# Peptides against a protein of PDB entry 6IDX: the designs that were tried, part 173

Target 1, 380 residues: chain A of PDB entry 6IDX
Amino acid sequence: KELAKLSADVTFATEFINMDGIIVLTRLVESGTKLLSHYSEMLAFTLTAFLELMDHGIVSWDMVSITFIKQIAGYVSQPMVDVSILQRSLAILESMVLNSQSLYQKIAEEITVGQLISHLQVSNQEIQTYAIALINALFLKAPEDKRQDMANAFAQKHLRSIILNHVIRGNRPIKTEMAHQLYVLQVLTFNLLEERMMTKMDPNDQAQRDIIFELRRIAFDAESDPSNAPGSGTEKRKAMYTKDYKMLGFTNHINPAMDFTQTPPGMLALDNMLYLAKVHQDTYIRIVLENSSREDKHECPFGRSAIELTKMLCEILQVGELPNEGRNDYHPMFFTHDRAFEELFGICIQLLNKTWKEMRATAEDFNKVMQVVREQITRA

## One batch from the design tools (peptide; made by RFdiffusion4, then SolubleMPNN)

Design b2_p19_3_s4 (from b2_p19_3, 15 letters changed)
Fold by OpenDDE base, seed 5:
Structure b2_p19_3_s4 (fold): chain B 380 residues (1-380), chain A 19 residues (1-19)
Amino acid sequence: as target 1 above (380 residues)
Amino acid sequence: MDGFIRRLAEIRRKQAEEE
């Protein structure tokens, strides 16, 4: 207890470290000797002293043994561990993951997100905070392939649901530390969009062209009496498609694929359009048809608007940026849905369409409408 | 943002109830 208190002092820490004091503490943990009547209390203070000493940055985290890692991971995975030991063990693992890629690899083998989810289903907000912090650390340090797998896993849906129900909708006010960890998790989740945001459409990829054709089909073939499909030649079909792509509001109505070659937002804009068209068909069809039937030059170009809105949302959400330690602004909405970005897009595109109508905008007013919409979204 | 998104969700819900 006294050691743990003194370990916060840098002068004491330096001298204690110079005396191999950290090695003594690590060996106490490694020994796993449950034989002492006060082992739990002693261990809690040992782990506290270890954290405080390591936080001075005098000793590399890489000094820890595999045995030490396994013991700490064991305290997180075992049922009926003392809350004080659990809290410190979570913090130690977080620090290990953040400070060493080698330790990350070892910890990721010993601990699953599923095990950490159990620590979110408790009334102790400090335990919840450290559990999310460790999840965030693991997610941050994961290679891109594993990060995508973690995000797509059922564990992520379950994690979001548990965070929503047990943390955000909990009966306790959210502390600053928890708010920060929720912010970090949100940022890390949005950073998964970066790949698609930076993916250029290949105009020669038939599968990607078929998505654009599917957008056209969903918008226009639902009202077309199949009897009036003019059986006329390939040129009339190309001319018809060019008209349809103009009505969809693409900038390049001859080859809409060219509108998705700019990064950001690249293919992410097409993903959002397809999501809207498939999940919210009535909304999509309404937006497209309302603007396609207008002859007054007040048509809202859906395709262009969707691309620029996707880019704007990426900028607002800081997609591709690392989480800032000073920020605590998380949005509970993003924990309510697995496709929260696409749902946000679906809401914002309706707002854009409404704002366009209210402003009686023309194509020349496009940037002004986008500025108004940006202000509406950011003041939200 | 949350208050606006909530208002937009309410507007969307009202529109869906009026349709």
Scores: peptide ipSAE 0.007, ipTM 0.405, DockQ to the pose 0.015; fails the geometry check
Fold by OpenDDE base, seed 2:
Structure b2_p19_3_s4 (fold): chain B 380 residues (1-380), chain A 19 residues (1-19)
Amino acid sequence: as target 1 above (380 residues)
Amino acid sequence: MDGFIRRLAEIRRKQAEEE
């Protein structure tokens, strides 16, 4: 207990480390010796002293043995462990993951996100915070292939549901530390959109062109009897599609694929448009048809608006940026749906369309409308 | 943001009740 308190002092820590004191603490953990009547209390203070000593940055985390890692991971994976031991063990694992890629690899073999989810189902917010912090550390340090797997896994849906029900909707106020960890998790989740945001459309890729064609089909062919598909010549079909792409509000009416070659938002804008068209078809059709039937020059260009809105949302959400330690701004909505970004887009595109109408905007007012919409989203 | 999303959901609900 006294050692744990003194270990917070840098002068004491330096002298204690110089005396190989940290090696003694690691050996105490490694030995697993339950021989002492006060083993749990002694171990809790040992882990506290170890963490405080390591936080001075005097000793590399790479000094830690595999046996030590297994003992600490063992305390986290055991169903019945002292709360103080569990808290310190989670914090030690977080620090190991953050400070050493070699330790990350070893910890990722010993601990699963599923085991950490069990620590979210408790009433202790401190344990919940340390568990989310370790999940965030594992997510941050995971290679790109594993991050995508972690995001796509049933574990993520389950994790999101558990966080929503046991943390966000819990009967306790969210503390600053928990709010920060929820913010970090949100940022790391949105950073998975970066690949699509930075992916340029290939105008020669037929599969990508077929998505644009599907947007046209959903908007304009949904009521057309398939029997009246005009079998007439390729030129009339191209001219018809150019008109439809103009009505969809693309900038390039001849080749809408060119509108998705700019990054950001690249293919992410097309993904959002397709999601809206498939999942919220009535909303999509309404927005497109209301603007396509206008002869008054007050038409809201859907295609251009969707692209610029996607870019704006990426900027507001700081997609591709690392979490900031001073930020605690999390949105409970992003824990309610698996495709929360696309749902946010679907809400914001309706806001944009409404704001466009209210402003009686023309194509010349486009940037002014976007600025007003940005302010509306950011004040929300 | 959450307050706005609630307001938008409420606006949508009112529009769906008026249609």
Scores: peptide ipSAE 0.007, ipTM 0.388, DockQ to the pose 0.014; fails the geometry check
Fold by OpenDDE base, seed 4:
Structure b2_p19_3_s4 (fold): chain B 380 residues (1-380), chain A 19 residues (1-19)
Amino acid sequence: as target 1 above (380 residues)
Amino acid sequence: MDGFIRRLAEIRRKQAEEE
């Protein structure tokens, strides 16, 4: 206990480390010997002292053994661990993951996000905070190939639902530390959109072009059997498609694929449009047809609007930026749906369409409408 | 943002209940 308290002092820490004191603490953990009547209390103070000593940055985190990592991971995975040991073990694992890629790899083999979910279902907000912090650390340090697997774990309706029900909707006020971890989780979740945001459409990719054809089909051919595959279009069919792409509000009526070559928002805009068209088909058809039937120059160009709105949402949500240590502004709404960004897009495109009508906007007013919509979204 | 989006969702819900 006294060692744990003194370990917060840099002068004491330096001298204690110079005496190989930290090696003694690590060996106590590595031994795993439960022989003492007060072992749990001793271990809790040992882990506290270890954390305080390591927080000075005098010793590299890479000094820890695989046996030490396995013991700490064992305390997190065991159901009958003391709360004080669990809390410190979560904090140690977080620090290890954040400070060393080699330790991340070892920890990722010993601990799964699924095991950490159990620590979110407790009434102790400190344990919940450290569990989310460790999840965030694992997500942040995951290599690109593993990040998608973790993304799928975050997209797991289960983790999101548990955070929503046990953390956000908990009977306790959210502390600043928890709010920060929820913000970090939100940022990391939206950063998964970066790849699609930076992916240019290939105008020669037939599969990507077929998505644009599907958008046209859903808007204009909703009653026509999907069996009429776009065979070799006669000039009349090509002229028809150019008209339909104009009615959809694409900038390039001849080749709408060119509108998705700009990054950001690249293919992410097309993903949002397709999501809206498939999941909220009524809303999509309404927005497209209300504007496509107008002859008064007050038509809202859906395609252009969807692209620029997707870009705007990425800018507002700071997609691709690392989480800032000083921020704690999370949005509970983003924990309510698995496809929260696409749902946000679906709400914001309706807002844009409404704002366009209210302003009696023309194509020349496009940037003014977008500015008003930006202000409405950012103040919301 | 949450309060606005919630209000928009509520407006949408009301519109869908009126249709």
Scores: peptide ipSAE 0.007, ipTM 0.403, DockQ to the pose 0.014; fails the geometry check
Fold by OpenDDE base, seed 1:
Structure b2_p19_3_s4 (fold): chain B 380 residues (1-380), chain A 19 residues (1-19)
Amino acid sequence: as target 1 above (380 residues)
Amino acid sequence: MDGFIRRLAEIRRKQAEEE
């Protein structure tokens, strides 16, 4: 206990480290649970002293042995561990992951996100916070190829539902530290959209063109009896599609694929449009048809609006930016749905369409409408 | 944002109930 307190002092820490004191602490942990299980309090103070000593940055985290990592990971994986030991073990693992890529690899082999989820179901918000912090650290340090797998694991209804029900909707007020970890998790989740945001549409890719065609089909062919398939004339079909793409509000009516060559938002805008059209079909059809039937120049161009709104949402959510330590602004909505960004888009496109009507906007007012919508979203 | 998003979702729900 006294060592743990003194370890917070940099002068003491320096002298203790110079005396190989940290090596003694690590060896004490490495000696295994059987000897220390009767001395849970001693172990808790040992881990506290170790953390405080390492927080001075005098010693590299890479000095830690594999045996030590396995012992710490063991305390996190065991169902019956002292709360103080668990808390310190989670914090140690977090610090290891954040400070060393080599330690990340070793820790990722010893623990799973599934094991950490069990620590979210407890009533102790501090344990919940450290568990999310470790999940965030693992997510942040994951290689790009594995990051999508972790995201898919986060998109797993289970983790999201547990966070929502046991953390966000818990009977306790959310502390600043937990709010920060929820913010970090949100940012890391939205950063997965960066690839799609920076992916240009290939106008020659038939599969991507078929998505644009599907948007047209959903908007205009949903009520047409399949018996009235317009006759085989390829040129009449192209001219018909050009009219439909104009009614959809694309900037390039001849080749709408060109509207998705700008990055950001690239293909992410098309993904949002397709999601809206498939998941919220009635809303999509309504927005398109309300504007396609107007002859008063007050048409809201859906295609252009969807692209610029996607870009705006990426800017507001800071997609591709690292989480800031000073921020705690998480949105509970993003924990309610697997496709929270696309749902946000679906809400915001309706807001945009409403705001366009209220302003009696024309195509010349487009940027003004977008600015008003930005202010509405950011003040919300 | 959350309060506005909830209000917008409620507006959407009401519109869908009127349709």
Scores: peptide ipSAE 0.007, ipTM 0.406, DockQ to the pose 0.014; fails the geometry check

Design b2_p19_4_s1 (from b2_p19_4, 11 letters changed)
Fold by OpenDDE base, seed 5:
Structure b2_p19_4_s1 (fold): chain B 380 residues (1-380), chain A 19 residues (1-19)
Amino acid sequence: as target 1 above (380 residues)
Amino acid sequence: MMERRFKKRRKRMEEVARE
């Protein structure tokens, strides 16, 4: 107990480490000897002292043995562990993962995200915080191939639902550190959009062109009785499509694929448009037709707006950037929807369309509208 | 314990980001 207190002092820590004191603490954990009277209390103080000592940054985290890692992971995976031991074990694992790629590999073999989810279903916010912190550490340190798998595990309605119900909607105020961990989780999840954000449309990819055609079909063919497809020649069809793409508000209404060659936002903008058109079809059709029926210069160009809004959202969410240790701002909607980015896009495109109308904007006002929309999104 | 640990971590990360 006194050692755990003294270990917070850098002078004591330096001297104690020089005396191989940290090695003694690690060996106590490695022994796993449950036969000692007051073992749980002793272990909790041992883990406290170890954390306090390691938090001085004097000793590398790589000094720990595989046996030590397995013992700590064991305390996290076992259901009948004291809360005090569990909390410290989660904190140790998080620190190990963050400080060493070698330790990450070993820990990722010993624990699963599923095991960590169980520690979110508790009333102890400190345990919840360290559980999310460890999930975030594992996500951050995961190789790119495994990062998508972890994201899919987050996309599992289960983790988000548990965080939403047990943390965000909990009866306790969210502390600053929990808010930070929720922010980190949000950032790491949105960073998976970077690939799509940086993917250029291939104008020669027929599947990608078919998506643009599907956007046109959903907007304009849903109201047209199939009887009035005039058998007019291939050129009239191309001219008709060019008109439709102009009505959709693409910058390149002759070849809308060219609008998606700019990165960012690349294909991510097309993904958002398709999601809106399929999942929120009535909203999509309303936005497109309301602007397409206008013969006045006050038409809101949906295609251009969707692309620039996607880019703006990526900038606001800092897609591709590492999480900042000073930030605690998270969006609750991230935890309420499976496709949170696309849903955010769907809300923001409606806001943009509304703001465009309220401003009586023309194409010349486009940047001004986008600035106002940015301010509205960042204040919400 | 927690708040102090996280404060120390943030401080170290801020120091590394300034270097």
Scores: peptide ipSAE 0.179, ipTM 0.793, DockQ to the pose 0.344
Fold by OpenDDE base, seed 4:
Structure b2_p19_4_s1 (fold): chain B 380 residues (1-380), chain A 19 residues (1-19)
Amino acid sequence: as target 1 above (380 residues)
Amino acid sequence: MMERRFKKRRKRMEEVARE
């Protein structure tokens, strides 16, 4: 107990470390010797002292043995009665993951996100916070190829549902630290959009062009009587497509693929449009047709609006930015939907369309509408 | 005690994320 308290002092820590004191503490954990009458209390203080000592940054986290890692992971994976040991073990694992890529690899082999879910279902908000903190650490330190897998594991309705029901909708006010961890989780998840946000459309890629064609098909061919099979003339087809792309509100009516060559938002805008068209087809068709039937210059250009809105949402959500220590703002929608960004886009594009009408906007008012929409989104 | 640890660890997280 006294050691744990003194270990917070840098002078004491330096002297204790110089005496190989950390090695003694690690060996106590490694031994797993339950024979002591006050084992749990002793272990809790040992882990406290270890954390406080290591938090000075004097000793590399890489000094810990595989046996030590397995013992700590064991305390997190086992149904422990002692909350104090669990809390410290989660904190140690988080610190190990954050401070060492080699330790991350070892810990990622020993612990799954699924095992950490059980620690979210408890009434202790500190345990919940450390569990999310460890998840965030694992997510942050994961290789890029594995981040998507982790996000998909988060996309499992189960983990988000548990966070939503046991943390966000819990009977206790969310403390600042928990709010920060929820923010971090949101940021790390939205950062997976960065690749698509920075991916330029290749106008020569047929598969990408087929997506634009699919947007056209969903908007216009669903109402087309099958009898108006567009006649065989290649020129009439091109002219027809140009008209359709104009009605869709693309800036480049001849080659709408060119609208997606700007990064940000690149292909992410096309992904959002396609998601809207497939998942919220009625909403998509309504927005497109309502504006395509207008001859009064008050048409809201869907294609342009969708691109600029995607860019705006990326800016608002700070896609590609690292989580900031000072921030604790998170969007509850992130935890309510599997594809929260695309759903947010779907809500915001409707808001944009509504705002455009309310303002009686023309194409010249586009930037003013976007500013108003930005204010509306940021106040919500 | 725990709040100080969180602050220290967050600082490290930001440092590590910048590397």
Scores: peptide ipSAE 0.180, ipTM 0.804, DockQ to the pose 0.817
Fold by OpenDDE base, seed 1:
Structure b2_p19_4_s1 (fold): chain B 380 residues (1-380), chain A 19 residues (1-19)
Amino acid sequence: as target 1 above (380 residues)
Amino acid sequence: MMERRFKKRRKRMEEVARE
């Protein structure tokens, strides 16, 4: 107990480290000797002292043995562990993952997200916070190829449900540190959108062009009997499509694919548009048709608006940026839906369309509307 | 105690992620 308190002092820590004191503490953990009177209390203080000493940054985390890692991981995976030991073990694992790639690899083999989810179902918000912090550390340090797998995994869907039900909708106010960890998890998840955000559309890719054509079909042909596929010649079809692409509000009416060559938002904008058209078809059709029927120059260009809104959302969410220490703002929708970004886009595009109408905007007012919408989104 | 520890770890996280 006294050692744990003194270990917070840098002068004491320096002297204790110089005397190989950390090695002694690690050996106590490695031994696993449950034979000592008050073992749990002693172990909790040992782990506290170890953390406080290591938090000075004097000693590399790589000094820990595989036996030590296995013991700490064991305390997190065992169902009947003292709360004080569990809390410190989660904090140690988080620190190991963050400070060493080699330790990350070893820990990722010993611990699953499923084991950490069990620690979210408890009433202790500190344990919940350390569990999410460890998940965030594992997510951050994971190779890029594995991050997508982690996000798509059933464990991640389950994790979001558990966080929603036991943390966000819990009977306790969310503390600042928990809010920060929820923010971090959101940022790390939305950073997976960076690839699509930076992917340029290839105007020559037929599969990508077919998506744009599908957007047209959903907007204008959904009520047309499939039997009246106009057998009209290729040229009349092209001219018809140019008109339709104008009504959809693309900047390039001849080749809408060119609107998606700018990165950001690249293909991510097309993904959002397609999601809206398929999942929220009535909303999509309504927005497109309301603006396509206007001849008063007050039409909201859906295609242009969708692209610029996607870019704006990426900027607001800081897609591709690392999580900031001072931020605690998370969107609850992130935990309510698997495709939270696309759902956010769907809400924001309706807000944009409404704001455009309320402002009686024209194409010249586009940037002003976007500025107002930005302010509305950032205040919500 | 907890908040101070998290702040120190977050700083290290930001440093490691910039490397």
Scores: peptide ipSAE 0.182, ipTM 0.803, DockQ to the pose 0.729
Fold by OpenDDE base, seed 3:
Structure b2_p19_4_s1 (fold): chain B 380 residues (1-380), chain A 19 residues (1-19)
Amino acid sequence: as target 1 above (380 residues)
Amino acid sequence: MMERRFKKRRKRMEEVARE
């Protein structure tokens, strides 16, 4: 106990480390000997001292043995461990993952996200916080392929559901540190959109062009079976499509694919538009038709608006940026929807369309409308 | 104790993320 307290002092820590004191602490953990009187208390103080010592940054985290890692992972994976040991073990694993890629690999083999999710189903908010912190650390340090595995629809849905039900809807106020970890999880999840945000549309890719054509079909020809192959591309048909793409509010009425060559938001805007058109078809059709029937210069250009809104949402959500210290703002909808970004887009595009009408905006007011919408989204 | 540790770990996360 006294060692754990003194280990917070840098002078003591330096001297203790110079005497190989940290090695003694690691060996106590590695031994796993439950035969000592007051083992749980002794172990809790040992882990406390170890953390305080390592937090000075004097010793590399790579000094720990695989046996040490397995013991710590064992304390996290076992169903009946002392809360004090569990908390410290989660904190140690988090620190290992954050400070060493080699330790990340070893830890990722010893623990699963499923095991960490079990620690979210408790009433202790500190355990919940450390469990999310470790999930976030694993997510942050995961290679691209492993991040996709962690972000699979099932794992995400289950994790979000557990967080929603046991953390957010819990009977306890969310503390600042938990709010920070929820923010971090949100940022790391939305950063998976970066690839699509930075993907330029290829105007020559027929499959991508077919998506734009599908947007047109859903808006203007919803009763026609997609099996009706676009008949012979007569000049009249090209002219008809140009009119339809104008009514859809694309900037390039001749070749709407060109509107998606700008990154950000690239293909992510098209993904959002397609999601809206398929999942919220009535809303999509309404927005498009309300603006397509107006020749009064007060039409809200859906295509342009969708692109710029997607970009703005990426900016607001800081897509591609690392989590910042002291931030604790998270969007509750992130935990309520599987497709939270696309659903947010669907809400915000309706808000944009409403705001456009209320302002009696024209194309010249576009940037002003976007500023007002930004303020509305950031205040909500 | 725990809050101090979180602050230190966050600082390290930011340092590692900037490298």
Scores: peptide ipSAE 0.184, ipTM 0.803, DockQ to the pose 0.722

